# Peptides against a protein of PDB entry 4J2C: the designs that were tried, part 30

Target 1, 107 residues: chain A of PDB entry 4J2C
Amino acid sequence: MEDPFFVVKGEVQKAVNTAQGLFQRWTELLQDPSTATREEIDWTTNELRNNLRSIEWDLEDLDETISIVEANPRKFNLDATELSIRKAFITSTRQVVRDMKDQMSTS

## One batch from the design tools (peptide; aimed at target 1 D3 V7 R86)

Design b2_p24_2 (made by RFdiffusion4)
Pose (drawn by RFdiffusion4):
Structure b2_p24_2 (pose): chain A 104 residues (1-33, 37-107), chain P 24 residues (1-24)
Amino acid sequence: MEDPFFVVKGEVQKAVNTAQGLFQRWTELLQDPTREEIDWTTNELRNNLRSIEWDLEDLDETISIVEANPRKFNLDATELSIRKAFITSTRQVVRDMKDQMSTS
Amino acid sequence: EQEEREEWWEEWAEEVLEELEEEE
């Protein structure tokens, strides 16, 4: 088989980009005073978070699986470090948006 | 437990690759 981690990583990257875009408009709709647009934007943004959160759990489990069986996966160590780094940074990106959503 | 995790990984990888082929 081929390792789909980077495929799913790409998918997470796109959803984050989408979430970033919705978050920007979401902030605008609050700072320059309708209800229907705000509701749609809020829930779609949450929809992006739902997919991202789910995907990060699975991707993080794959790292746990690879480390428990290094010989089967033969992953370059630098590549593996970059994978954990992506989960770390992406989790921070998502958490930050939710915090701004909570206070704003 | 580790065997179950490996089976899960294989099933997940297959599902992701089948979906990718269908999109082609």

Design b2_p24_2_s1 (made by RFdiffusion4, then SolubleMPNN; from b2_p24_2, 14 letters changed)
Fold by OpenDDE base, seed 3:
Structure b2_p24_2_s1 (fold): chain B 107 residues (1-107), chain A 24 residues (1-24)
Amino acid sequence: as target 1 above (107 residues)
Amino acid sequence: SMEEKLKKYEERAKEVLEKKKKLE
């Protein structure tokens, strides 16, 4: 069975980078209304939310793969170090997403 | 069930591999 984790991880990383860029623009637009249009704010906000949602969905999928691997160690033959790395990626990425979401909800 | 999860994992693996090929 092929291990798709690294590919999904890459997709998540790209989405995180995109979200971070959108988040930066989002903050800039809100901090300087004179240079911002409502249309751009709305577009940026929607794109950001969509990206964050996509990331969260992928993280749920990745998290599920962890459980599958842990339940079938002989089938996938992943060592504890690799599993730890994968878990750490999921945890840290969730934190990044949560931080952006928290700032958006309080603004 | 774990069996269903495993099946979904396999399906995802196939989808991801195909997507990867398209991105290359």
Scores: peptide ipSAE 0.035, ipTM 0.521, DockQ to the pose 0.728
OpenDDE base, seeds 1, 2, 4, 5: peptide ipSAE 0.023, 0.030, 0.021, 0.024; ipTM 0.507, 0.450, 0.446, 0.479

Design b2_p24_2_s2 (made by RFdiffusion4, then SolubleMPNN; from b2_p24_2, 13 letters changed)
Fold by OpenDDE base, seed 3:
Structure b2_p24_2_s2 (fold): chain B 107 residues (1-107), chain A 24 residues (1-24)
Amino acid sequence: as target 1 above (107 residues)
Amino acid sequence: SMEEKLKKYEERAKKVLEELEKKL
């Protein structure tokens, strides 16, 4: 059994980057509708939602990797500090996603 | 194209991600 955390983490990081860019554009488009078409708004919104959903699914997978490592500490040789860092990544990323989702739902 | 614009969005997003990483 190998530690799968880093694999999923990489995917999450890519999706976060994409989502952040899309969110920024999404806010700009809604702030000045005269500079954007409805098609661009819809496309940006859809892509953003898809990325956020992807991140949320991957974060669940990351939670599972934490559980796997904690259940097999000798196999992975991770100390408490490393586990704490991984948990912090998940928590922080969830907060970023939640913030974007909250703004989208209230706009 | 929208794909081209997305690439530009992603470049700008890198700076935000860096700030996120600093908080981990």
Scores: peptide ipSAE 0.040, ipTM 0.520, DockQ to the pose 0.023
OpenDDE base, seeds 1, 2, 4, 5: peptide ipSAE 0.023, 0.023, 0.019, 0.024; ipTM 0.390, 0.389, 0.444, 0.410

Design b2_p24_2_s3 (made by RFdiffusion4, then SolubleMPNN; from b2_p24_2, 13 letters changed)
Fold by OpenDDE base, seed 3:
Structure b2_p24_2_s3 (fold): chain B 107 residues (1-107), chain A 24 residues (1-24)
Amino acid sequence: as target 1 above (107 residues)
Amino acid sequence: SMEEKLKEYEERAEEILKKLKEKE
C-alpha cells in the first residue's frame, strides 16, 4: 500500500506559501486604500480564501490518515517518530491557516 | 491526482480497521 502523505504534504506546503503571499498583499491593500482598487482587493481575497480552503481540505485528509495509522500501527509500519512529524506538520499548518482566517474575519 | 491517491490510501486503511473491529 502506497503512502502518499509526503506528496500531499508538499502540496500543502506550496499552497501555504501561496496563501502567505496573498495574505501579505491582502494586508497591504487594506492598509493603503489610496493605492488599492476594489477589484484587486476582491481578487486577492478570493484567491486567498480558495487557497486556505484547499489547505484545510488536505489537512482533514492528512489528519484522518493519522487517526487510522494510530488505530493500527502494525498494519502501516509507521514508527512513533514519523507519526510525530506528521502530527506536528498538521498542527502547525492548521495554526497558520487559522491565524490568517482570524485576521481576515476581523477585518 | 495525489489527492486521489490519498483518498485511496485512506479507504484502504479504513477497510483494514473495519476488518480488525470485526474480529473483536
Scores: peptide ipSAE 0.082, ipTM 0.570, DockQ to the pose 0.087
OpenDDE base, seeds 1, 2, 4, 5: peptide ipSAE 0.055, 0.070, 0.059, 0.074; ipTM 0.558, 0.550, 0.543, 0.563

Design b2_p24_2_s4 (made by RFdiffusion4, then SolubleMPNN; from b2_p24_2, 13 letters changed)
Fold by OpenDDE base, seed 2:
Formats: C-alpha cells, sequence, structure tokens
Structure b2_p24_2_s4 (fold): chain B 107 residues (1-107), chain A 24 residues (1-24)
C-alpha cells in the first residue's frame, strides 16, 4: 500500500479552504447584524466548527503516518526534506485551526 | 472512503509503529 499522506493532506486542504470561507462569512455576520439572520449565523457557526473538527481529526491521522514513515524510510523513499515538509504542514495547519478557534471563543 | 483507506494503512503498519515506539 502506498503512503496515504497526500490523500489526507488533500482532504485537509479542502477542509481548511472551506473553513476559511465560513470563518470569513461568520466574521461578516457578526460585524453587521443588520445583514444577518439568526438561522444563517447558527448554520455558519455550526458548519465552521464541524470543518475545524474534521481538520483536527485528520491532523491526528497525519501524525500517525509520519511515525510510520519514519519507521519505514526504505519503503516510502522519503528524504529529509519531504519529511520536514509534511511535519511543517501539520504544524502550520494546527496553528491555522487554533487561530480560528481562538477568535470564535472570544466572540 | 478516506477513513477506510487510512484504517487499512494503520492496520498494516501497526506492528512496525509499535516496534518503533519501543525502540525510542
Amino acid sequence: as target 1 above (107 residues)
Amino acid sequence: ELEEKLKKYEERFKEVLEKKKKEE
């Protein structure tokens, strides 16, 4: 079986893009209540939280793939650069999620 | 779909993963 990291990474990237769009709308709705319905606020908030949760779960799975690859370097033929890129992706994505969650919790 | 693929991946390499942890 091939390394599934790229597949999960793709799903995470899609979820991040979706979350960022939802977060932007969420911010707009809160900034101008006159343009917002309660239904849209609630829907946007829930969808955003669901996407963030999805990302967090996938990041845990990606961490597992890192461990497996590090234990089997010959099988996956990853050099140090690629491994660093993968680790950096996880770290930076966690930060993106954390930033959005922090702003939501303070609102 | 994705979860199933990842599950199979994890199952196949669980023994190797545990071996690595023991070596740390």
Scores: peptide ipSAE 0.097, ipTM 0.604, DockQ to the pose 0.087
OpenDDE base, seeds 1, 3, 4, 5: peptide ipSAE 0.043, 0.024, 0.090, 0.041; ipTM 0.511, 0.496, 0.564, 0.557; seed 1 fails the geometry check

Design b2_p24_3 (made by RFdiffusion4)
Pose (drawn by RFdiffusion4):
Structure b2_p24_3 (pose): chain A 104 residues (1-33, 37-107), chain P 24 residues (1-24)
Amino acid sequence: MEDPFFVVKGEVQKAVNTAQGLFQRWTELLQDPTREEIDWTTNELRNNLRSIEWDLEDLDETISIVEANPRKFNLDATELSIRKAFITSTRQVVRDMKDQMSTS
Amino acid sequence: SAAAEEREEEVWARLHKKAEEAAE
């Protein structure tokens, strides 16, 4: 089989980008004074977070699986480090948005 | 263990399913 980690990584990257865009408009709709648009934007943004959070759990499990069985997966170590790095950074990106959503 | 193999299959099945959908 081919390893789909990078495919799913790509999918997470696109949802983050979408979430970034919605977060920007979401901030605007609050700072320059309707309800219907705010509600749609808020829930779609939450929808992007739901998909990202789920995908990160699975991607993080794959790293745990690969480390428990290194010979089967034959992953370049640098490549593997970059994979963990992506989960670390993406989790931080998502958490930061939610914090701004909570205070703003 | 069998439980670890089952978990691995379940997790990778979800990634492969997403990859199949992305290929369409």

Design b2_p24_3_s1 (made by RFdiffusion4, then SolubleMPNN; from b2_p24_3, 11 letters changed)
Fold by OpenDDE base, seed 4:
Structure b2_p24_3_s1 (fold): chain B 107 residues (1-107), chain A 24 residues (1-24)
Amino acid sequence: as target 1 above (107 residues)
Amino acid sequence: SAEFEEREKKVLGKLYEKAEEAKK
């Protein structure tokens, strides 16, 4: 079986792509109210929030594994490079989520 | 410690479960 970190990472990446698409549509709907229905705005907003929440949830789990590995690195035999890549993924993805959430909160 | 080992099992177990679910 493959490393579960990579599998969950892949799922997070898919969710990010979905969220970015929803965010784009959300922005478009708010920019031109004449072409937007309340139903679509609500649906898009809810779907976006759900995706962002899913991402944050998975990132939390991924981050916990890093803490576990760092507490006992010899047990898991991950080199510094791999660990750095995993950390960078979590950090950058959290930033992407934060940026979208910040824009939604100020709308 | 025993507490850490238990946490380790839970964290890793949860990740494995998510991975298996993603494969479905």
Scores: peptide ipSAE 0.450, ipTM 0.871, DockQ to the pose 0.713
OpenDDE base, seeds 1, 2, 3, 5: peptide ipSAE 0.444, 0.336, 0.446, 0.437; ipTM 0.870, 0.802, 0.870, 0.866

Design b2_p24_3_s2 (made by RFdiffusion4, then SolubleMPNN; from b2_p24_3, 14 letters changed)
Fold by OpenDDE base, seed 3:
Structure b2_p24_3_s2 (fold): chain B 107 residues (1-107), chain A 24 residues (1-24)
Amino acid sequence: as target 1 above (107 residues)
Amino acid sequence: SSSFEKREKEVMEKLIEKKKKAEE
């Protein structure tokens, strides 16, 4: 079986790609109302929010694994480089989500 | 290091399993 962390990481990455696509469409719909229907706007908005929520949920789980390991350093002797990579992924992904959410909240 | 990583995976797996159950 694959490392659960990387399995979830992969799922998050896919969700981020999906969210970015939806976000792009969302911006396009709002920029040109003449080509947008209320139904498509609502659908896109809901799908985007659902994806962002899914990402945030997975990031919480990933972050918790790090917290558990760091709380028990003698039990979990992890490579510092790998731990850094995991932390960086969570931090950067949270920023990506935050950026999209901020733009949505101001529209 | 290998044994430590395995133990970490076990913890992570438990969390993922809980998540899956919550989604059902």
Scores: peptide ipSAE 0.108, ipTM 0.663, DockQ to the pose 0.112
OpenDDE base, seeds 1, 2, 4, 5: peptide ipSAE 0.084, 0.045, 0.088, 0.084; ipTM 0.640, 0.589, 0.647, 0.670

Design b2_p24_3_s3 (made by RFdiffusion4, then SolubleMPNN; from b2_p24_3, 12 letters changed)
Fold by OpenDDE base, seed 3:
Structure b2_p24_3_s3 (fold): chain B 107 residues (1-107), chain A 24 residues (1-24)
Amino acid sequence: as target 1 above (107 residues)
Amino acid sequence: SAEFEEREKKVLSKLQEKAKKAKE
């Protein structure tokens, strides 16, 4: 089995892609009410929020592994470069999620 | 510490389980 970190990372990436698609549709529905039904708006909104929540949850778990590794780096044999990559992924993904959430909250 | 070891086991097990589920 692959490194659990990268497997979960992959799932997060899939969820991000899904969320971005849903976010695009969400914006389209709100920009053109004539083409939007309340049912689709609600479905899209809920799916989007669920995806974002899922991402945030997984990021918390991934972030916690960073703390574990940093507490005992020799046990896990991760070099500084790999650790930086993992941290960067979490940071950048949180930013992507935050940007979508900010736009949703200000609509 | 013992508490840290338990936390480590919990986190790693959870992540492993997520990974396993993702592959199924």
Scores: peptide ipSAE 0.345, ipTM 0.855, DockQ to the pose 0.709
OpenDDE base, seeds 1, 2, 4, 5: peptide ipSAE 0.336, 0.264, 0.273, 0.336; ipTM 0.851, 0.783, 0.787, 0.850

Design b2_p24_3_s4 (made by RFdiffusion4, then SolubleMPNN; from b2_p24_3, 13 letters changed)
Fold by OpenDDE base, seed 3:
Structure b2_p24_3_s4 (fold): chain B 107 residues (1-107), chain A 24 residues (1-24)
Amino acid sequence: as target 1 above (107 residues)
Amino acid sequence: SSEFEKREKEVLGKLIEKAEKAKK
């Protein structure tokens, strides 16, 4: 059975990919109003926000597992390298989300 | 502690639940 951390990681990555696509469309719609309808802008914005929220939620859950493992790493047979990889994923993904959110908030 | 063990079970259980849903 696959480690549940990496299963959820996979779902987060899919959501990130989806969000990046939506973000690209969002920027295109705002850059060329002649090609944009209010309906598509609203739909894209809502879908993007929903994806970002989903990612953040899953990252919180993943982050909580890090705390659990760090409290008793031997119980879970995770070495420092594995923990670093998991932490790095959370950190880097949060940054990706933050970058998109920052651009949305300033538009 | 008992409280930590309780939290551990909740956190890990929640993650497993998400993983199981994702695999469906």
Scores: peptide ipSAE 0.485, ipTM 0.895, DockQ to the pose 0.695
OpenDDE base, seeds 1, 2, 4, 5: peptide ipSAE 0.482, 0.482, 0.483, 0.476; ipTM 0.895, 0.895, 0.895, 0.893

Design b2_p24_4 (made by RFdiffusion4)
Pose (drawn by RFdiffusion4):
Structure b2_p24_4 (pose): chain A 104 residues (1-33, 37-107), chain P 24 residues (1-24)
Amino acid sequence: MEDPFFVVKGEVQKAVNTAQGLFQRWTELLQDPTREEIDWTTNELRNNLRSIEWDLEDLDETISIVEANPRKFNLDATELSIRKAFITSTRQVVRDMKDQMSTS
Amino acid sequence: STDILTAYEKVNEEAEPYEEKHLS
């Protein structure tokens, strides 16, 4: 088999980009005074978070699985570090948006 | 937020050679 981690990583990257775009418009709709557009944007943004959060759980489990069985997966260590790094940074990106959504 | 986004983009650049390898 081929390792699909980077495929799913790519999918997470796109959803984050989509979420970043929605978050920008979401901020605008609040700072320059309708209800229907705000509701749609808010819930689509939450839709992007739902997908990202779920994907990060699975991706994080794969790292736990690889570390429990290093010989089967034969992953380059640097590549593996970068994988954890992606989960760490992406989680922080998502958390940061939600916090701004909570206060704003 | 700027620092978080910069770190996110840096990790994406570092993953790129691996993505090219695995998605070829």

Design b2_p24_4_s1 (made by RFdiffusion4, then SolubleMPNN; from b2_p24_4, 14 letters changed)
Fold by OpenDDE base, seed 4:
Structure b2_p24_4_s1 (fold): chain B 107 residues (1-107), chain A 24 residues (1-24)
Amino acid sequence: as target 1 above (107 residues)
Amino acid sequence: MEKKLQEYEEVLKKLEPYRKKYLS
């Protein structure tokens, strides 16, 4: 039996990696318009936003699990260290997403 | 959304006895 948290975490991590790559390409396209087509810009932008949205959606579920665990310690005997790691993952990942979104909104 | 959360709760519930044993 596998803890679904790690499955979702894995999916989030994959989406983050993909988003970071797309974000890099997005910045490159905007920095050199002469080498960029409107089609590629639109595709990159859409794919990036889709990945970011996917991440945010999964993080909402993961974040809710934290609240459930903390509210029901008898039902979920998770190690304090493990819980802290999970919280840190959610917090740091949200920051990564927020940073990319902020740059997209100001560029 | 609720599907994933429900699955998570079910798995954690099933693993609870084993985790208690491991941490005891």
Scores: peptide ipSAE 0.055, ipTM 0.605, DockQ to the pose 0.041
OpenDDE base, seeds 1, 2, 3, 5: peptide ipSAE 0.047, 0.045, 0.039, 0.046; ipTM 0.613, 0.611, 0.606, 0.622

Design b2_p24_4_s2 (made by RFdiffusion4, then SolubleMPNN; from b2_p24_4, 12 letters changed)
Fold by OpenDDE base, seed 1:
Structure b2_p24_4_s2 (fold): chain B 107 residues (1-107), chain A 24 residues (1-24)
Amino acid sequence: as target 1 above (107 residues)
Amino acid sequence: MQSILEKYNEVLEKLKPYEEKYLS
């Protein structure tokens, strides 16, 4: 069977890719108002925020699984290397989300 | 859809009898 962590990791990665595309369009719309409609700006903004929120929710759950594993090492048998990889994924993804959110909040 | 936390908790519950019998 597949480790459920990898399933959610894949979902998060997909959501990140989607968010990055939406963020790019969002920046383009705001940089050239002559080619942008309020409807497209609102749609893009909402879709982007929804994706970012989804990612953050998944990251919280992923982070909790790490706590569960660390509290029950004999039940999961994950070594320090694997745990480090998982933690790194969460940390780096949170940074990607934070960067987009910071730019959105200053616009 | 089952959350990842539910899946991990399910694993913990399934392994509880084993832990009590062989890892105590």
Scores: peptide ipSAE 0.185, ipTM 0.693, DockQ to the pose 0.029
OpenDDE base, seeds 2, 3, 4, 5: peptide ipSAE 0.175, 0.181, 0.178, 0.177; ipTM 0.682, 0.691, 0.688, 0.687; seed 3 fails the geometry check

Design b2_p24_4_s3 (made by RFdiffusion4, then SolubleMPNN; from b2_p24_4, 14 letters changed)
Fold by OpenDDE base, seed 5:
Structure b2_p24_4_s3 (fold): chain B 107 residues (1-107), chain A 24 residues (1-24)
Amino acid sequence: as target 1 above (107 residues)
Amino acid sequence: MQSILEKYNEVLKKLEPYRKKYLS
């Protein structure tokens, strides 16, 4: 695909996968302290928070790209269906990040 | 690290001369 949105979409998806991996390890470390050092717990927690923050920033930038496209429909030649798909991706990704943050705040 | 917005704009500038279509 030559649409630049898909390039950055892929990068965000990779970042989400990394965060989900860190979240899984974070959960495992808290569930079984005998398998974890304090150093690993601290590292995993900090890396996870940093990754989530980075994803949130990228999603804000993606929102701005949508605004640019909507303001210039003739230039980008995107229909309402494609714009809906892009908005849905941002919304669903924000939900995934929010779910992880909620679980961390209650632990 | 380059922001998503910067990457997006950079790619758009490169594609502009070729008038590539995003949807078929």
Scores: peptide ipSAE 0.051, ipTM 0.587, DockQ to the pose 0.044
OpenDDE base, seeds 1, 2, 3, 4: peptide ipSAE 0.050, 0.041, 0.046, 0.046; ipTM 0.573, 0.554, 0.566, 0.567; seeds 3, 4 fail the geometry check

Design b2_p24_4_s4 (made by RFdiffusion4, then SolubleMPNN; from b2_p24_4, 14 letters changed)
Fold by OpenDDE base, seed 5:
Structure b2_p24_4_s4 (fold): chain B 107 residues (1-107), chain A 24 residues (1-24)
Amino acid sequence: as target 1 above (107 residues)
Amino acid sequence: MQKILEEYNEVLKKLEPYKEKYLA
């Protein structure tokens, strides 16, 4: 038996890693046009944005689970420390996504 | 979203009596 929260957490973590790799390539392509084709730039940009959107959607779902637990503490009986860890994951991941989006918007 | 939330609630209910073991 596995808590579905951790299943989604794992998917988010994989998507973050993928996005970071795409972001790195995106930066390289823009810094050295001689090594870039328009097709690769477009593909990288689109894939990066798609990954970021996927992460944001999953984080919204995870955030709602937190709200449900907090509204019904007796029903779920989750440890306060565990709940804090889950909140921290969502907050920190949102920041990572925001940082990449900010850099893309300024280029 | 609704599907995952429902599954989440079911798992949390089942895990309630095993809180210490699950988080240890």
Scores: peptide ipSAE 0.040, ipTM 0.588, DockQ to the pose 0.044
OpenDDE base, seeds 1, 2, 3, 4: peptide ipSAE 0.027, 0.026, 0.029, 0.021; ipTM 0.566, 0.571, 0.577, 0.550

Design b2_p24_5 (made by RFdiffusion4)
Pose (drawn by RFdiffusion4):
Structure b2_p24_5 (pose): chain A 104 residues (1-33, 37-107), chain P 24 residues (1-24)
Amino acid sequence: MEDPFFVVKGEVQKAVNTAQGLFQRWTELLQDPTREEIDWTTNELRNNLRSIEWDLEDLDETISIVEANPRKFNLDATELSIRKAFITSTRQVVRDMKDQMSTS
Amino acid sequence: AATEAEEAEERAENRTALSEYYKE
């Protein structure tokens, strides 16, 4: 088989980009004074977070699985480090948006 | 709508492939 980690990584990257876009408009709709548009934008943004959060759990498990069985997966160590790094950074990106959503 | 359905199907196949690759 081929390793689909980078495929799913790509998907997460797109959802983050979508979430970043919605978050920008979401901030605007609050700072320059309707309800229907705000509601749609809020829930779609939450929809992007739902997908990203779930994907990050699975991707993080795959790293745990690879480390428990290194010979089967034969992953370059640098590549593996970058994988954990992606999860770390993406989790921080998602958390930060939610915090701004909570205060704003 | 058809494009959204296709994207959902592709996402489901990618998640199955990820599970089969790492858990089986």

Design b2_p24_5_s2 (made by RFdiffusion4, then SolubleMPNN; from b2_p24_5, 15 letters changed)
Fold by OpenDDE base, seed 1:
Structure b2_p24_5_s2 (fold): chain B 107 residues (1-107), chain A 24 residues (1-24)
Amino acid sequence: as target 1 above (107 residues)
Amino acid sequence: SAAEEQARQKREENREKLRKFYYE
């Protein structure tokens, strides 16, 4: 069986790109209320929140795999470099999500 | 929505794949 980690990772990366696009639109709508309808603001906000929650869910699943590998190193035989890359991805992606969430909460 | 359902299904499939690989 192929390790599904990279598959989920790839989908998370795509979701991040989508979220960033939604976040940009969200920012634009709030910066110029004259060009924004309440409907689009609500839709964009909802889509963005849903997308971010989806990313966070996948990151939890990915993070769990790290714990499993570290608890059973001989079973999976992943080198330190690979584990470092996986951990870095989770950490950096969580930060990207957190930055967007922080800006949304302060608006 | 259909899109939300598809996303949920994908997550469930991915979770199952992860479970099979890492827990079995």
Scores: peptide ipSAE 0.586, ipTM 0.898, DockQ to the pose 0.630
OpenDDE base, seeds 2, 3, 4, 5: peptide ipSAE 0.585, 0.585, 0.587, 0.589; ipTM 0.897, 0.896, 0.899, 0.897; seeds 4, 5 fail the geometry check

Design b2_p24_5_s3 (made by RFdiffusion4, then SolubleMPNN; from b2_p24_5, 17 letters changed)
Fold by OpenDDE base, seed 2:
Structure b2_p24_5_s3 (fold): chain B 107 residues (1-107), chain A 24 residues (1-24)
Amino acid sequence: as target 1 above (107 residues)
Amino acid sequence: SSEEEKRKKEREKKRKELRKFYFE
């Protein structure tokens, strides 16, 4: 059986790209209300929030796998560099999500 | 909503895949 971590990682990366696109549109809509309908603002906001929540859910699941690997190093025998990459991905992705959420809460 | 339910199901599917590999 192949390690599903990379499958979920890939899906998170795609979701991040989607969220960033939605965030950009969200910013544009707020910057120039004349180019936006209330319906589009609401739709974009909801889609963005839902996307960010999905990412956070997946990151929690990925983070749990890290704990399992660290508790059972001989069972999984992951290279230290690989484990570091996995941790860094989770940390950096959480920061990206947090940055978008912070800007949304401030607006 | 339907979309929310879809996302929930997708999350559960991924969780099951991870659990199958890491917990079993």
Scores: peptide ipSAE 0.578, ipTM 0.905, DockQ to the pose 0.537
OpenDDE base, seeds 1, 3, 4, 5: peptide ipSAE 0.571, 0.571, 0.576, 0.575; ipTM 0.903, 0.903, 0.904, 0.905

Design b2_p24_5_s4 (made by RFdiffusion4, then SolubleMPNN; from b2_p24_5, 16 letters changed)
Fold by OpenDDE base, seed 5:
Formats: C-alpha cells, sequence, structure tokens
Structure b2_p24_5_s4 (fold): chain B 107 residues (1-107), chain A 24 residues (1-24)
C-alpha cells in the first residue's frame, strides 16, 4: 500500500489556495462596502471559515502520522529528511492558517 | 453541488486511507 501522506498533503495545499482566494475576496468586500452585499460578505466569511477548519482538521491528522512514524521508525522506514519535510509542511501551513484567522478576528 | 459532493467523498476516502495506512 502506497503512503497516502502526500495525497492528503496535496489536498491540504489545494484547500489553502482556495482559502487564500476567499480571504482576498473577503478583504476586498470589507474595503468597499458600497459594492459589497451583506449576502456576499456572509457567504465569503462562512466559506472561508469552513475551509480553514477543514485544513486544521487535516493538519491534525497529518501531525498524528508524524508521531506514529517516530514511534515506529522501522515499520515506515522514513529518513530524517523526509520527516523534516513533513513537519515543516505542517508547521508552515498552520502559520498560514493562523495568519488569516488572526486578521479575521480583528475585523 | 455535485462537484462539492464528489470532492467530499474523495476527501473522506483519502482520510480513511491515511488511517488505514498508519494505524493498521
Amino acid sequence: as target 1 above (107 residues)
Amino acid sequence: SSEKEKEEEERKKKREELREFYYK
């Protein structure tokens, strides 16, 4: 069985791109109230929040796999470089999500 | 939408594969 980590990683990356697009639109809508409807703002906000929550959920699952691999190194045979890449992805992605959430909470 | 539904099914499938691979 092929390791599905990279597949989920790819889906998370796609979700991040989607969230960033929604975040950009969210920012634009709030910057020009005259051209923004309440409906679009609400929709964009909800979609963005849902996407961010989904990403966080997936990152949690990915993070758990790291712990499992580290506890069972012989079973998975992943070298330090691969583990480092996986950890870095989770860390950096969490930061991206956090940055968007922080900006939303202050607006 | 149909597209979202398909994506969700794929997502669930991949999450299940992840669980099966690492927790078996």
Scores: peptide ipSAE 0.479, ipTM 0.839, DockQ to the pose 0.903
OpenDDE base, seeds 1, 2, 3, 4: peptide ipSAE 0.478, 0.479, 0.471, 0.481; ipTM 0.840, 0.840, 0.834, 0.841; seeds 3, 4 fail the geometry check

Design b2_p24_6 (made by RFdiffusion4)
Pose (drawn by RFdiffusion4):
Structure b2_p24_6 (pose): chain A 104 residues (1-33, 37-107), chain P 24 residues (1-24)
Amino acid sequence: MEDPFFVVKGEVQKAVNTAQGLFQRWTELLQDPTREEIDWTTNELRNNLRSIEWDLEDLDETISIVEANPRKFNLDATELSIRKAFITSTRQVVRDMKDQMSTS
Amino acid sequence: SNEEKLETIEEEMETEDEELAEKF
């Protein structure tokens, strides 16, 4: 088999990009005074977060699985470090948006 | 292949960006 981690990583990257775009418009709709557009934007942004959060759990499990069985997966260590790093940073990106959504 | 899937994901991202630019 081929390792699909980077495929799913790419999917997560796209959803983050989409979430970033919606978050920008979401901020605007609040700072320059309708309800229907705000509601749609808010829930689609949450939809992006639902997918990202889910994907990050699975991706994080794969790292746990690879470390429990290093010989089967034969992953370059640097590549593996970058994988954890992606989860770390992406989780921070998502958390930050939600915090701004909570206060704003 | 994984390469073909990544190329498709890049094209989808560009399309989604264009759709958001048009919408907003």

